# Designs tried in a protein design run: peptides against a protein of PDB entry 3KDP. Part 59

Target 1, 230 residues: chain A of PDB entry 3KDP
Amino acid sequence: PFLIFIIANIPLPLGTVTILCIDLGTDMVPAISLAYEQAESDIMKRQPRNPKTDKLVNEQLISMAYGQIGMIQALGGFFTYFVILAENGFLPIHLLGLRVNWDDRWINDVEDSYGQQWTYEQRKIVEFTCHTPFFVTIVVVQWADLVICKTRRNSVFQQGMKNKILIFGLFEETALAAFLSYCPGMGVALRMYPLKPTWWFCAFPYSLLIFVYDEVRKLIIRRRPGGWVE

## One batch from the design tools (peptide; made by RFdiffusion4, then SolubleMPNN)

Design b2_p13_7_s1 (from b2_p13_7, 10 letters changed)
Fold by OpenDDE base, seed 1:
Structure b2_p13_7_s1 (fold): chain B 230 residues (1-230), chain A 13 residues (1-13)
Amino acid sequence: as target 1 above (230 residues)
Amino acid sequence: EVEKVLELAKKLL
């Protein structure tokens, strides 16, 4: 998110406070819940890792976490961001390079894609209106991310949803996201303005994509053990 | 204050 903000010079898609709410709020309980996950049915058929040769964090894990899933999550967030800005008159192409003028409080005549002029205050309202849906989008894609993290090789359908702590984590992060999005004063305190409930659904295709992608990946691993996808 | 911190964060980050 932040790299695109710098490189493309677009209005800030996700605020620092919302990032902190993700990292310290919504992600903590779900991440801890994975420690309570039941072992995969085939775990005893796998050789233990060699602590001298086998890294806990390998290139494949980095590629999967940051390069694949993280990119899909970021794309989901940016999709929501661009849709909201487009609905407010700012087409994606018009946002390129706009940051400098967008963030300048002395420029009160920034034009949208339709020639409408926007004051600094109006622009900041729209910007902060993007932060909450971006945050919610991340939470929704994190549902899929958490669920796919239950297993390394087995399908989630084989593992099932027996981890009550994980289920609690999903509800907790969702409840926290709803609280931060809709609680009075959050717009002032956290710059998290309320979003229309329909914006929660904007992330669902990406959440489904993450889930399907990982299930297909795991299916390939199960059918072709020792492949480059593992 | 949050705005200033966010502006500062935008400048530093």
Scores: peptide ipSAE 0.000, ipTM 0.370, DockQ to the pose 0.028; fails the geometry check
Fold by OpenDDE base, seed 2:
Structure b2_p13_7_s1 (fold): chain B 230 residues (1-230), chain A 13 residues (1-13)
Amino acid sequence: as target 1 above (230 residues)
Amino acid sequence: EVEKVLELAKKLL
């Protein structure tokens, strides 16, 4: 999110406080829950990792986590961001380079894609209106990310949802996201304005895409052991 | 204060 904010000079899509709520709030319990996941049924049939040659975090894992899944997550967040701004008169193309004028408190006549002028205060309200839905979008795609992280090779349908701590983590992150989104005073304290319940559904296609993508990947790995996809 | 932190974050990046 922040890299695109710099490169494209768009209005800030996700606030720093909101990022901290993801990294320190919603992700902690889910991440810890993975330590309690049951071993895959075929784990004892796999060769032990060679500690001298095989890195715990390899290029394939980095490519999968940051290059593939992380990109889909970012696309989900940005989709929500662009939809909100478009509903408020700012089409995606118009946002390119707009940051300089957007962040200038002395410019009170920034035009949207339809020629409507926006004051600094109005623009900041719209910006902060994006932060909470972007955050919730990340939480919803993290449901799929957490579920796919249960296994390296086996389907989630083969592994099942037996990890009660992971299930608790999913409820905890969702409850925390709802609390941060709807608790009175969060708009003042965290600049997280309440979102319409419909915004929770904006991430669902991306969450499904992550899940389907990883299940297809795992299916390929099971059919072609030792392939470059492993 | 959050704007100052944001401005500082913008200057640090």
Scores: peptide ipSAE 0.000, ipTM 0.358, DockQ to the pose 0.025
Fold by OpenDDE base, seed 4:
Structure b2_p13_7_s1 (fold): chain B 230 residues (1-230), chain A 13 residues (1-13)
Amino acid sequence: as target 1 above (230 residues)
Amino acid sequence: EVEKVLELAKKLL
């Protein structure tokens, strides 16, 4: 989010506070829950990791986590961001380079894609209206990310949902996201304005995409062990 | 993640 904010000079898609709520709030319990996941049924058929040659974090893991899943998550968030701004009169093309004027308190006549003028206060309301749905979008795609992280090779359908701590983590992150989104005063305290419940569904296609993508990847690994996808 | 939190904390502070 922040890199695109700088490179494309668009209005801030995800606030610093919302990023902290993800990194310290919604992601922490789910991440810890993975430590309690049941071992995959085939783990005893795998050779032990060679600590001299096999890194815990390898290029394949970085490529999968940041290059693939992380990019799909980012695309989901940006999709929600662009939809909200478009509904408020700012088409994606018009947002390019707009940051400088958007963040200027002295400019109160920033035009949208339809020639409507926006005051600084109105623009910041719209920006902060984007932060909460972007945050919720990340939480919804994190459901899929957490579920796919249960296994390296086995399907989630083979592994099942037996990890009670993971189920608790999914509930906790969702409850926390709802609390941060709808609790009175969060708009003032965290600049997280309440969102329409319909915005929760905006991320579902991306969550499904992550899930399907990983299940297909795992299926390929199971059918063709030693492939470049592994 | 911790470095990001620290950088974010530095920006909030």
Scores: peptide ipSAE 0.007, ipTM 0.440, DockQ to the pose 0.027
Fold by OpenDDE base, seed 5:
Structure b2_p13_7_s1 (fold): chain B 230 residues (1-230), chain A 13 residues (1-13)
Amino acid sequence: as target 1 above (230 residues)
Amino acid sequence: EVEKVLELAKKLL
């Protein structure tokens, strides 16, 4: 998110406060819940890692976490961002380079894609209205991310949803996201303006994509052990 | 400390 903000000079898609709410709020309990996950049924059939040759954080893990899953999550957030701005008159092409004028409080006549003029206050309301749905989008895709992290090789359907702490984590992060989005005063305190309930559904295709992608990956690993996907 | 980090982040962003 931040890299695209700098490179494309677009209005800020995700605020620092919202990032902190993800990293310190919504993701903590889900991450801890993975420590209570049951071992995979075939774990004793796998060779132990060689501590001299095999790194804990290898290129394959980095590629999966940051290069694949993390990119799908970012795309989901940006999709929500661009849709909201387009509904408010700012088409994606018009956002390129707009940041300088957007963030200038002395410019009160920034034009949208339809020639409507926007005051600084109006622009900031729209920006902060984008931050909350982006945040909620990340929470919704994190549901899929947490579920796929239950297993390394087996399907989630083979593992099942028996971890009650993980289920609690999913409800906790969702409840926290709803609280941060709709509690009175959050617009002033955190610059998180309330979102229409329909925006919660915008991330569902991306959440499904993450889940399907990982299940296909795991299926390939099970059929072709020792492949480049492992 | 979180508020200071937030203020610093607001200055850097």
Scores: peptide ipSAE 0.006, ipTM 0.400, DockQ to the pose 0.028

Design b2_p13_7_s2 (from b2_p13_7, 9 letters changed)
Fold by OpenDDE base, seed 1:
Structure b2_p13_7_s2 (fold): chain B 230 residues (1-230), chain A 13 residues (1-13)
Amino acid sequence: as target 1 above (230 residues)
Amino acid sequence: EVEKVLELAKKIL
């Protein structure tokens, strides 16, 4: 998210406070919940890793976490961001290079894609209106991310949803996201302005994509063990 | 204050 903000010089898609709310708020309980997950049915059929040769964090894990799933999550967030800005008159192509003028409080006549002029205050309201839906989008895609992290090779349908701590984590992160989005004063305190409930659904295709992608990946691993997909 | 912090963060990061 932040790299695209710098490279494309677009208005800030996700605020620092919202990032902290993700990293310290919504992600903590779900991540801890994975420690309570039951072992996969085939775990005893796998050789233990060699601590001298086998890295805990390998290139495959980095590729999967950052290069694949993380990119889909980022795309989901940016999709929501671009849709909101487009609904407010700022088409994606018009946002390129706009940051400098967008963030300048002395420029009160920034034009949207339709020639409407926006004051600094109006622009900041729209920007902060994007932060909350981006945050919520990340939470929604994290549902899928957490669920796919339950297993290394087995399908989630084989593993099931028996981990009550994980289920609690999903509810907790969702409740926290709702609280941060809709609690009075959050717009002032955290610059998290309320979003229409319909914005929660914008992330669902990406959440489903993550889930399907990982299930297909795991299916390939099960059918072709030792492949490059593992 | 949050805005100022965000503006500062935009300049530093």
Scores: peptide ipSAE 0.000, ipTM 0.371, DockQ to the pose 0.028
Fold by OpenDDE base, seed 5:
Structure b2_p13_7_s2 (fold): chain B 230 residues (1-230), chain A 13 residues (1-13)
Amino acid sequence: as target 1 above (230 residues)
Amino acid sequence: EVEKVLELAKKIL
């Protein structure tokens, strides 16, 4: 998100406060819950890792976590961002290079894609209105991310949803996201303006995509052990 | 401390 903000000079898609709410708020309990996950049924049939040759963090893990899943999550957030701005008159092409004028408090006549003028205050309301749905989008895609992290090779359908702490984590992160989004005063305190309930559904296709992608990946690994996907 | 980090982050970001 931040790299695209710098490179494309677009209005800030995800605020620093919202990032902290993800990293320190919504993701902590879910991450801890994975420590209570049951071992995969075939774990004793796998060879142990060689500590001299096999790195814990290898290129395959980085490629999967940051290059694949992380990119799908980012795309989901940006999709929500662009849709909200488009509904408010700012088409994606018009956002390129707009940051300089957008963030200038002395410019009160920034034009949208339809020739409407926006004051600084109006622009900041729209920006902060984008931050909350982006945050919620990340929480929704994190549901899928957490579920796929239950296993390395087996299908989630084989593993099941028996980890009660993980289920609690899913409800906790969702409840926290709702609290941060709708609690009175969050607009002033955290610059998280309330979102229409319909925006929660915007991320669902991306959450499903993450889940399907990982299940297909795991299926390939099971059918072709020792392949490039492993 | 979080507010200071947030203010610093707002200056860097």
Scores: peptide ipSAE 0.006, ipTM 0.407, DockQ to the pose 0.028
Fold by OpenDDE base, seed 2:
Structure b2_p13_7_s2 (fold): chain B 230 residues (1-230), chain A 13 residues (1-13)
Amino acid sequence: as target 1 above (230 residues)
Amino acid sequence: EVEKVLELAKKIL
């Protein structure tokens, strides 16, 4: 999010406080829950990792986590961001380079895609209106990310949802996201304005895409052991 | 304060 904010000079899609709520709030319990996941049924049939040659974090894992899944997550967040701004008169193309004027408190006549003028205060309200839905979008795609992280090779349907700590983590992150989104005073304390319940559904296609993508990947790995996809 | 942090972040970047 922040890299695109810099490169494209768009209004800030996700606030720093909101990022901290993701990294330190919603992700902690889910990440810890993975330590309690049951071993895959075929784990004892796999060769031990060679600690001298095989990195714990390899290029394939980095490519999967940041290059593939992370990109889909970012696309989900940006989709929500662009929809909110478009509903407020700012089409995606119009946002390119707009940051300079958007962030200038002395410019009170920034035009949207339809020629409507926006004051600095109005623009900041719209910007902060994006932060909470973007955050919730990330939480919703993280549901799929956490579920796909349960296994390396086996389908989630083969592994099942037996990890009670992971299930608790999913509820905890969702409850925390709801608390941060709807608790009175969060708009003042965290600049997280309450979102319409409909915004929770904006991430669902991307969450499904992550899940389907990883299940297809795992299916390919199971059918072609030792392939470049492993 | 968050605006100041954002302004600072914008100046650092």
Scores: peptide ipSAE 0.000, ipTM 0.359, DockQ to the pose 0.024
Fold by OpenDDE base, seed 4:
Structure b2_p13_7_s2 (fold): chain B 230 residues (1-230), chain A 13 residues (1-13)
Amino acid sequence: as target 1 above (230 residues)
Amino acid sequence: EVEKVLELAKKIL
């Protein structure tokens, strides 16, 4: 989000506070829950990792986590961001280069894609109205990310949802996201304005895409062991 | 993640 904010000079899609709420709030319990996941049924058929040759974090893991899943998550967040701004009169093309004028407190006549003028206060309300749905979008795609992280090779349907701590983590992150989104005073305290419940569904296609993508990847790995996808 | 939190904390603070 922040890299695109700088490169494209668009209004801030995800606030610093919302990023902290993800990294310290919604992601922590789910990530810890993975330590309690049941071993895959085929783990005893795998050779032990060679600590001299096999890194814990390898290029394949970085490619999967940041290059694939992380990009789909980012696309989901940006999709929500662009939809909200478009509904408020700012088409995606018009947002390019707009940051400088958007963040200027002295400019109170920034035009949208339809020629409507926006004051600084109105623009910041719209920006902060984007932060909460972007945050919620990340939480919704994290459901899929957490579930796919349960296994490296087995399907989630083969592994099942037996990890009670993971189920608790999914509930906790969702409850925390709802609390941060709808609790009175969060708009003032965290600049997280309440969102319409319909915005929770905006991320569902991306969450499904992550899930399907990983299940297909795992299916390929199971059918063709030693492939470049592994 | 911790470095990101520290960088973010430096920006908030």
Scores: peptide ipSAE 0.007, ipTM 0.434, DockQ to the pose 0.027

Design b2_p13_7_s3 (from b2_p13_7, 9 letters changed)
Fold by OpenDDE base, seed 5:
Structure b2_p13_7_s3 (fold): chain B 230 residues (1-230), chain A 13 residues (1-13)
Amino acid sequence: as target 1 above (230 residues)
Amino acid sequence: EVEEVLEKALKVL
């Protein structure tokens, strides 16, 4: 998110406070819940890792975590961001380079894509209105990310949803996201303005994409052991 | 100032 904010000079897509709410709020309990996951049914049939040759963090893991899943997650957030700004009169092309004027408190006549002028206060309300749905989008895609992390090779349908701590984590992160989004005073305290309930559904295609992508990946690994996808 | 610096530093993350 921040790299695109710098490179494209767009209004801030995701605030610092919202990032902290993800990393320290919504992700902790789900991450801990993975420690309670049952071993895969075929784990004892796999060769042990060689600690001298096989790195715990390898290029394949980095490629999958940051290069694939992380990029799909970021795309979901940015999609939500661009849709909200477009609904408020700012088309994606018009956002390029707009940051300098957007963040200037002395400029009260920033034009949107339709020639409407926006005050600094109005622009900041719209920006903070984007932060909350971006945050919620991340939480919704994290549901899929957490579920796919249950297994390395087996399908989630083979593993099942027996981990009660993981299920609790999914409810906890969702309840926390709803609290941060709708509790009175969060707009002042955290700059998280309330979102329309319909924005929760905007992330669902991306969550489905993550889930389908990982299930296809795991299917390929099961059919072709020792491939570049392992 | 510390909150602004933290906000700026965390905006980089």
Scores: peptide ipSAE 0.010, ipTM 0.401, DockQ to the pose 0.028
Fold by OpenDDE base, seed 3:
Structure b2_p13_7_s3 (fold): chain B 230 residues (1-230), chain A 13 residues (1-13)
Amino acid sequence: as target 1 above (230 residues)
Amino acid sequence: EVEEVLEKALKVL
């Protein structure tokens, strides 16, 4: 998010405080829950890792986590961001390069895509209105990310949802997201304005896409062992 | 103040 904010010079899509709420709030319990996942049925058929040659974090893991899944997550967040701004009169093309004027408190006549002028206060309200839905979008796509991380090769349908700590993690992150989004005073404290419940559904297609993508990937790995997808 | 402290903390991290 922040890299695109700098490179594209768009209004800030996700606040720093909101990022901290993701990294320290919603992600920790789910990540810890994976340590309690049952081993895959084929784990004893795999040779032990060589600690001298095999890295725990390899290029394939980085490519999968940041290059594939992370990109789908980012696209989901940005989709939500662009939809909200478009509903408020700012089309995606108009946002490119707008940051300089957007963040200038002395400019009170920033035009939207329809020629409507926006004061500094009005456009900051719209910016902060984007932060909460972007955050919630990340949480919703994290549901799929957590579920796909249960297994390396087996389908989630083969592994099942037996890890009670993981299920608890999904509820915890969702409850925390709801608390941060709707608790009175969070708008002032975190600059997270309450979102309409409809914004929770904006991420669902991306969450489904992550899930389907990984299940297809795992299916390919099972059918073609030793392929470039493994 | 909290945001400034958090931004400072993030810059130190």
Scores: peptide ipSAE 0.012, ipTM 0.423, DockQ to the pose 0.031
Fold by OpenDDE base, seed 2:
Structure b2_p13_7_s3 (fold): chain B 230 residues (1-230), chain A 13 residues (1-13)
Amino acid sequence: as target 1 above (230 residues)
Amino acid sequence: EVEEVLEKALKVL
């Protein structure tokens, strides 16, 4: 998010406070829950990794986590961001390079895609209106990420949802996201304005896409063991 | 103010 904010010079899509709420809030319990996941049914049939040659975090895992899944997550968040701004008169193409004028408190006549002028205060309200739905979009996508991280090779349908700590983590992160989104005073304290309940559904296609993508990947690994996809 | 400080800090990094 922040890299695109710099490169494209667009209005800030996700606030620093919302990023901290993800990294320190919603992700902690889910991440810890993975330590309690049951071993895959075939784990004892796999050779132990060689600690001298086989890195715990390899290039393939980095590519999957940051290059593939992380990109789908970012796309989900940016989709929500662009929809909100478009509903407020700012089409995606108009946002390119707009940051300089957007963040200038002395410019009170920034035009949208339809020629409507926006004051600094109005622009900041719209910007902060994007932060909470973007945050919630990430949380909804993280549901899929957490579920796909349960296994390396087996389908989630083969593994099942038996990890009660993981289920608790999913409820905890969702409850925390709802609390941060709807608790009175969060708009003042965290610049997180309340979102319409409909915005929770904007991430669902991306969450489903992540899940389907990983299940297909795991299916390929099971059918072609030792392939470049493993 | 904290966001401005963080944005300024991130511009320096």
Scores: peptide ipSAE 0.010, ipTM 0.379, DockQ to the pose 0.024
Fold by OpenDDE base, seed 4:
Structure b2_p13_7_s3 (fold): chain B 230 residues (1-230), chain A 13 residues (1-13)
Amino acid sequence: as target 1 above (230 residues)
Amino acid sequence: EVEEVLEKALKVL
């Protein structure tokens, strides 16, 4: 999010406070829950990791986490962001380079794609209106990410949902996201304005995409052991 | 205060 904000000079898609709420709030319990996941049924058929050659974090893991899944997550968030701004009169093409004027408090006549002028206060309201749905979009996509992280090779359908701590984590992150989104005063305290319940569904296609993508990847790994996809 | 600090940090970045 922040890199695209700088490179494309668009209005801030996700606030720093919302990023902290993801990194320190919604992600912690789910991430810890993975430590309690049941070992995959094939774990005893795998050779032990060679500590001299096999890094815990390898190029394949970085490519998967940041290059594939992280990019799909970012696309989901940006989709929600662009939809909200478009509904408020700012088409995606018009947002390119707009950041400088958008963030200038002294400019009160920034035009949208339809020639409507927006005051600084109005622009910040719509920006902060984007932060909460972007945050919620990330949480909804994280449901899929957490579920796919249960296994390296086995399908989630083979592994099942037996980890009660992971299930608790999914409810906790969702409850926390709902609390941060709808609790009175969060708009003042965290600049997280309440979102329409319909915005929760904007991430569902991307959550499904992540899930399907990873299940297909795992299926390929199971059918073709030793492939470049592992 | 945290927002102002973060906004200031973002302006420096």
Scores: peptide ipSAE 0.010, ipTM 0.429, DockQ to the pose 0.027

